# Peptides against a protein of PDB entry 9IZ0: the designs that were tried, part 126

Target 1, 345 residues: chain A of PDB entry 9IZ0
Amino acid sequence: ITCLGSNGHTYKQLVKGGNDDLRQDAVMEQVFEQVNGFLRSYRKTSQRNLSMRTYKVIPLALKTGVIEWVQDTIPLGEYLDSAHKVYHPKEWSLSTCRKLIAEKQMEDLETRLKVYDLVCRHYRPVFRHFFLESYADPVQWFTTQTNYARSTAVASVLGHVLGLGDRHGQNILIDKTSGEVIHIDLGIAFEQGKKLPVPECVPFRLTRDVVDGMGITGVEGVFRRCMEFTLETLRREEDSLLSVLEVLRYDPLFSWLISPLRRMKKQKMQLENFNQPESGNITTDASRDPKIQRNNVSGESEAERAILKVRQKLSSTLSVEASVGELIRIAQDPSYLALMFCGWS

## One batch from the design tools (peptide; made by RFdiffusion4, then SolubleMPNN)

Design b2_p15_8_s3 (from b2_p15_8, 12 letters changed)
Fold by OpenDDE base, seed 1:
Structure b2_p15_8_s3 (fold): chain B 345 residues (1-345), chain A 15 residues (1-15)
Amino acid sequence: as target 1 above (345 residues)
Amino acid sequence: DELEEFLKSRETKLL
């Protein structure tokens, strides 16, 4: 839809109708706005214009809302699939790679590591080409790549601290003008991604393509330093951040728990949306529902547990540099990446 | 090829 603002400007908006509660997205965007306040208050983060990119979410009902249409964006996954076909036309398709990972999902770590390594050899990174194609001016190229690395660093720290899940390539938009990342579909937070049928085990998305977009310096340049400054800011504002999250503890409309039906649907819909119909009968044997005992853990005790985990992630027990170093290591570790859901590739 | 050889080598160890 297109809405006329009180300022006389027209705004495109996406009406989302579905099973997703847009109130979770709206709440997470409010948390990001508060964090952006903290990032503006500190010299090290303010001088770099460090922020989480936000978008307006207006929940109209439990399953319906209006989302701001972020103009001049592309999903990271859409760019990567298109660019990979152009730059590496002799390599494996993304569908082939996903199929191979999915077929071996029930195998042991050693097998899954061999599958992941084999996929990596037949599916090379291409995201550096986004900046090379889009920006003929060297100053624009450098500025945009720097903005990407900065934005990705902020999103990586916040994604870890808030336990954002479902960070596949379709849930990350790239701004074609600024190079900044915009995280969408915030309905898996506070480590609820670990409760998916295939648990999420990385702190944030730091795939080979995410790193390739940082250019020659990779993670050791702007990215690492901006993660450090962001984490330093969040540790200083721990009590302020926890106070914002405590308000959500008492919101009866905020779901600290992903429903079992939503857990199954998220990974199934990812498989279905990524399967254009190449006629491979993937018999998803739906019979292994692990009896996750519904401990009737009240929504309040899950909120308390979530807040406690945020506090633990902000602990000053390790230096900022050591904490960021460990997060970067884990996020790039093949032993964790090989365990991720095939749709996360 | 390499994955199939690896998988075959493991099946032969489980038998």
Scores: peptide ipSAE 0.022, ipTM 0.608, DockQ to the pose 0.022
Fold by OpenDDE base, seed 3:
Structure b2_p15_8_s3 (fold): chain B 345 residues (1-345), chain A 15 residues (1-15)
Amino acid sequence: as target 1 above (345 residues)
Amino acid sequence: DELEEFLKSRETKLL
């Protein structure tokens, strides 16, 4: 829909209905706004304008809401598929790579690593071209690539701490103006992605194309440093962050568990993305709501476990540098990436 | 090709 604002501006809005509980997305956006407060208060992060890009989510009912349309964006996965066809027209298609990984999903790690390596040799990174094509001025190119690396660093730390897991390329928007990332569809948090049929094994998405977008320094520049400053800020504000999460423990609208419907939808999307070659609008038909008996006792125990996991991830037992180093290592480890639905791009 | 050869080489080791 298009709405006329009280300021005379027209806003495109996505009305989402039927199958997605937008309350989780709205709550995660509120958590990001609180974290953005911490990032603005701390000198090392404020001097770099570090923030999680947010978007407005207005839940209207259990499965209906209005989402702000983020203008001037493209899904990362849409750009990568298009760019790969242009820059590497002799390499394998994304559908060929997906099929080969899918066919070997039940195989052992050795086989899956061999398949992953084979796919990687026939599907090279292209995301650096986004910045080279979009920004003809060298200062704009450098600024937008820097903004991308900064934004990705903040999103990576928050993704790890809040357990958002792997964000597939359709859940990451790139701002064509700033080069910043916007994470959408926040329906899986607090490590609930590990309960999917294809479990999310990485702390955040740091695939070869995500790294290629950082330019010649890859992770060993703006990205690593901005992860360090972000994690240092979150460790300082641990009690403040945990207090925000404790409020959600008592929110009767928040769910610490992946809903059976979201689980089924994500399962179906995992299976359908294995079988469908092209970006068709997945209009998932409105199947009848099974009455989600909230076992309140299971929700409270999962909330406590989730908060404990956040506290553990903010532990000062390792230095900020050591913790960030290990996160970057794990996020790039072929032994995890080979297990993912799309770990090569 | 390379993957089929790798897979065949594993089947022949399990037999």
Scores: peptide ipSAE 0.026, ipTM 0.625, DockQ to the pose 0.022
Fold by OpenDDE base, seed 2:
Structure b2_p15_8_s3 (fold): chain B 345 residues (1-345), chain A 15 residues (1-15)
Amino acid sequence: as target 1 above (345 residues)
Amino acid sequence: DELEEFLKSRETKLL
């Protein structure tokens, strides 16, 4: 849909119908807007314009809503597949890599690590080329790469703290104008990604291509330092952030648990992505929702557990530097990446 | 590489 704004500008909007509860996305976007308020309040984060990029979500019904069309964006996974074919045309296809990982999914960790290493040697990182292709001016190139590293740092800290799941390359958009990341499909939060058929074992996405986009310093440049400033800000605003999350305990529209339908949908998408080389946007048809009786008693206990886990992640027991160092280490650990669906890219 | 050192020196100023 294209809407004319009261300002005379035309806005493209995506009308989403189906089984996705856009209320989860809308609530997470509201949490990000509050966090962006905290990031603006502190000199260290404000001076760097650190923010989680947000988009407007208007839920209209249980299964229908309007999403802001984020202009001038590309999914990270779409760019990487295209760029890999251009820069490494003699390497393995993404489908070949996915197939080999899938064929070994039930094997031991040692076998999975060997397959992951083999895939990594035949599928090299290319994301640095995004910035080189998009910006002929060295100042624009450097500015956009810096904005990418900064936005990825904010998203990584916030994604860890809130336990954001399903951070695959199609759920991360790259803004072609700023180089910033935009996270979409936010309905897997509070570590519910661990309940997926392929459990999420990393705190955030920090694959080889995500690092390649940061430039020659990789994680040891702007990225690490912006993670530190972001975590320092969230630790200072712990009570404020927890107060925002406590309001969600009483929101009848919010779900602290992954729905069985969403789990099945993600399972199907994972299986389809293993079997089809060029599966674009798999619009899963809206099959009839069985009336899941929400046991309300399970929701409150999961909300309390989720909030407690957020508090634990904001603990000052370790320094900011030590905490960020450990998060970066775990997010890049081959022993976790080899277990993921696309841990090599 | 001289270019890598130059880029690294610029990145450290934005830290």
Scores: peptide ipSAE 0.006, ipTM 0.335, DockQ to the pose 0.016
Fold by OpenDDE base, seed 5:
Structure b2_p15_8_s3 (fold): chain B 345 residues (1-345), chain A 15 residues (1-15)
Amino acid sequence: as target 1 above (345 residues)
Amino acid sequence: DELEEFLKSRETKLL
């Protein structure tokens, strides 16, 4: 929809309806704004303008709301599919790669690793080209690539700590003006991604293309250091962050659990959207969700378990450098990446 | 080809 503001400006807005709980998105955006407060207060993060990019969510009802249309953005997955066809026209299509991973999804780790390696050899990274083609000025190129690495570092730490799932290329927008990442569709949090039909095994998205966008240093330099400063800030503000999450424990409108129907529908819709070329009518048939009687007592115990996991991820048992080093290792490990859903690749 | 050879080599180890 397009709305006329009281200031005379027109704003495009996305009306989302159906099975997505926009209250979860709105709550996660509120948590990100609080975290952005901590990042602004700490010298090491404020000097680098570290922030989680946010967008406005206005929930109107249980399953309906208005989302800000983030202007001047492109989905990471849309750019990568288009760029791969241009820069590597002799390599495999994304559909071929996804098909091979899907066909072997029920196989053992050794088979899945061999398929993942084969796909990687026939589908090379291209995301560095986003910065090279978009910015003719070397200062703009360097600034936007730096902003990308910084924003990806913040999103990676915060995504790990809050257990954000469903981080496929369509749920990550790139701001074409700043190079910053914007995470959308926050309906899978607090490690509920591990409850998908194909469990999520990585702490955040650090695929070969995500790394290729960081330039010649890859993860080494801006990205790693910005992850370290972000995690140091979150550890310092642990009690403040846990207090924000504790307020959400008592929100009767927040769901700490992904419903079984929503779990199946998320990965199924990803497969269906890849098998239907270009028919832009997303008629989200509002199939009646069965009235899940929210036993309030089960919700509180899941909230407590989620908060406990956040506290465990903020533990100072390891140094910030060691913790970030292990997160980067796991997020890039083929033994975890080969286990991911084919639509996540 | 390489995947089929790998899969065949595993079938021959399970027999």
Scores: peptide ipSAE 0.020, ipTM 0.602, DockQ to the pose 0.021

Design b2_p15_8_s4 (from b2_p15_8, 11 letters changed)
Fold by OpenDDE base, seed 2:
Structure b2_p15_8_s4 (fold): chain B 345 residues (1-345), chain A 15 residues (1-15)
Amino acid sequence: as target 1 above (345 residues)
Amino acid sequence: DELEKLLESRKTKLL
């Protein structure tokens, strides 16, 4: 739909229907706005304009709502597929890589690591080209690459702390104007990604292409420092952040658990992405929800466990530098990435 | 709306 704003500008809006509850997305966006308040309050984060990029979500019903259309964006996965065909036309297709990983999904870790390494040698990173193509001016190039590394650092810390899942390349948008990342489809949080058919074992997405976009310094430049400043801010605001999450504990509309229906939908999409080339069209098939009686007692216990896990991630037992160092190590570990659906790009 | 009111009401209790 297109809406006329009170300012006289026209805004495109996405009407989402089907099986996805937009209340989860709206709640996570509200948590991000509170965190953005904390990031603005501290000198180390405010001087760098560190923020989680947000978008407006208006849930209208259990399965329908309006989402802000983020203008001038591209999905990371769409850019990477297109750029890989241009810069590495003799390398393997994304479909070939996916097929080889899928064929070995039930094999041991050693076999999966060998296939992952083989795929990585035949599918090289290209995301640095986004900045080189889009920004002819060296100052704009440096500024946008810096904004990318900053926004990715904030999203990585928040993604870890809140346990955001389903961080595939179609759920990460790149702003073509600023170089910043926008995370979308926030309906898998609080480590519920570990309950997917292919469990998510990394704290955030830090694949080879995500690192290639940071330029020559990779993770050791702006990215690491901005992760450290973000984590330092969240540790200082631990009680404030936990108090925000405790509001959600008593929200009967919030889901601390992945729904069986959403789990089945993600399973189907994973299987379809193994069998079909090139059409990432999210067909929202409106299958009828069986009335699962939510035992309220299970929801409160899951909320308490989720909040406890957030508190544990904010623990000052390790230095900020040591904690960030370990998160970066785990997020890049081939032993985890080889187990993922698309850990090579 | 209710979540924003609850967030604002808790923010005013923590200040």
Scores: peptide ipSAE 0.000, ipTM 0.279, DockQ to the pose 0.018
Fold by OpenDDE base, seed 4:
Structure b2_p15_8_s4 (fold): chain B 345 residues (1-345), chain A 15 residues (1-15)
Amino acid sequence: as target 1 above (345 residues)
Amino acid sequence: DELEKLLESRKTKLL
């Protein structure tokens, strides 16, 4: 839909209907706005204009809402698929890479590492070209690449601290004007990504293409320093952040758990991305609920565990530099990336 | 080597 604003400007908006509860996205955007307040109040982060890019989410009902259409954006994964075909037309297709990784999903770590390495050799990074193609002016190029590294650093720290899941290339938009990242589909938070059919084991997305977009310094420059300043700010504002999350504990509309329906939808999307030909009617009797031992862990006990895990991630036991160094190491570790649905790009 | 050959042989069946 297109709405006329009270300012006389027209705004394109996406009406989303379906099974996804946009209330969770709206709540996470409110948490990001609160964190943006902390980043503006702290000298080291405010001097760099560090922020999590937000978008407006208006939930209209349990299954319907309006999302702000972020203009001049592209999904990272859409850009990477298109650019890879242009710059590396003799390399493997994204579908080939996905299939090879999936075929080995149940194999040992050594086999999965060998397949990941093989995929990496046949699918090289291209995200550097986004900045080279989009910005003819060197000052604009440098500014947008810097904004990308800054916004990715903020999103990486927040994504880790809040345990944001489902951080695949379609859920990360790139702003073509600013170079900033915009994280969308925030319905998997508080480490619920570990409950996906392919468990998320990285703290945030720091794949080879994500690093390639940072330019010649990779993670060793703007990105690392902005992660450090962001984490330092969040540690300083720990009590303020935890107080915001405690309010959500009492919000009857907020779900601390991934819904079974959302889990099934993500599972189906993972399977459909493998182009398995429809071999016949395996009525997978969806009535085999695996007896998830409903440990009657009250929704309150899951919220308490989530808040405790946020507190643990904000712990000052390690220096900011050591903590960021370890996060960057883990996020790039082939032993973790080989376990991911799409860890190679 | 053997895994790479196996994966290439599977790729050639997919193309």
Scores: peptide ipSAE 0.000, ipTM 0.250, DockQ to the pose 0.036
Fold by OpenDDE base, seed 5:
Structure b2_p15_8_s4 (fold): chain B 345 residues (1-345), chain A 15 residues (1-15)
Amino acid sequence: as target 1 above (345 residues)
Amino acid sequence: DELEKLLESRKTKLL
């Protein structure tokens, strides 16, 4: 929809209806705004303008709401598919790569690694070209690539700590003006991505293209240092962050569990995005929800487990550098990436 | 629980 504001400006808005819990998106955006407060208060993060990019979510009812249309953005996956066709026209198509990985999804790790390596040799990274083609001025190029690496670092730490799932290329927007990442569809959090039909086993998205966008240094330099400063800030503000999450424990509207219907819908969307060419009419058919009796006692126990996992991820048992080093290693490890859904590569 | 045991058993085989 397009709304006319009281200021005379027109605002494009996304109306989302159906089985997606927009309350979870709104709550996660509130958590990000609190974390952005911590990042602004700490010298090492404030000097770098580190923030999680947020968007406005207004829940209108239990299953309907208005989402801000983030202007001047492109989905990472849309850019990468287009750019790969331009820069590597002799390599395999994304559909071919996804098919080969999907055909081996039920096979052993060794077979899946061989197929993942084969796909990687026939589908090379291109995301560096986003910055090279969009910014003719070297200062703008460097600034936007730096903003991308910073924004990706913040999102990677928060994504790990809060256990954000469903981080496929369509749920990550790139701001064409700043180079920053915007994470959308926050409805899989607190490690509920491990409960998907293909479990998510990486802490955050750090695919070859995500790294290629960081430029010649890759993960080494801006990205690693910004992850370290972000994690240092979150460890310092652990009690404040946990207090924000405890408020959600008592919110009868918040769901700490991915609903069976949401799992089925995500699985169906993953299969439909596999079988349909890009004709973009998202008609969300409103299938009737079965009355899930939410036993309140089960919600509190899941909230407590989720908060405990957040506390464990913020533990000072390892240095910030060692913790970030291990997260970066795992997020790039082929033995984990080869186990991901075919749309992850 | 079983999936965490499976992921930990894979983590301990990869370490």
Scores: peptide ipSAE 0.000, ipTM 0.244, DockQ to the pose 0.029
Fold by OpenDDE base, seed 3:
Structure b2_p15_8_s4 (fold): chain B 345 residues (1-345), chain A 15 residues (1-15)
Amino acid sequence: as target 1 above (345 residues)
Amino acid sequence: DELEKLLESRKTKLL
């Protein structure tokens, strides 16, 4: 829909209807606004303008709401598919790569690593071209690439701490004006991505293309340092962050578990994306809602486990540098990326 | 404070 604001501006808004509970997305955006408060209060993060980019979510009913249409954005996966065809026209298609990974999904890790390495040789990173082609001015290029590395670092730490998982390329928007990342469809949190048919095995998305966008320094530049400052801020504000999450424990609208319907939808999308290459907007009309009797007792036990896991991730047992170093290592490990739906790009 | 007021207002609309 397009709404005319009281200020005379027209706002495009996405109306989601039918199958998505936008209350979870709205709650995660509220958690990000609180974290942005902590990042603004701490000198090391504030002086770098570190923030999680947020968008407005207004839940209207159980399965209906309005999402802010973020202007001047592109999905990362849409850019990468288009750019790969331009810059590497002799390499394999995204379809061919997906098919080969899918055909070997049930094989051992050694076989999956061989197929992942083969796919990586025939599908090279291209995301550096987003910055090179979009920004002719060297100052704009450097600023935008720096903003990308900063925003990706914040999103990576928050993604790990809140258990958002890998995040597929259609759930990551790139702002064409700032180079910042915007994470959308926040309906999987607190490591519920590990319960998907293709489990999310990485702490956050740090694929070869995500790294290629950071430029010549890759992860060892702005990205690593901004992850360290973000994690240092979250460790300092642990009690404040846990207090925000404890309030969600008592929110009867928040779901600490992936709903059976959302699990089935993601399962179907994973299976369909393995079998069909085309970027079709799958409007799945699934019209039969089984009455979800929320067993409140199972939700409270999952909330407690989720909060304990957040506390464990904020533990000062390892230095900030050692913790960030291990997260970066795991997120780039071929042994995890070869198990992912799309770990090569 | 503002988060508590928002959550209290959500509890009172669901009761």
Scores: peptide ipSAE 0.000, ipTM 0.243, DockQ to the pose 0.020

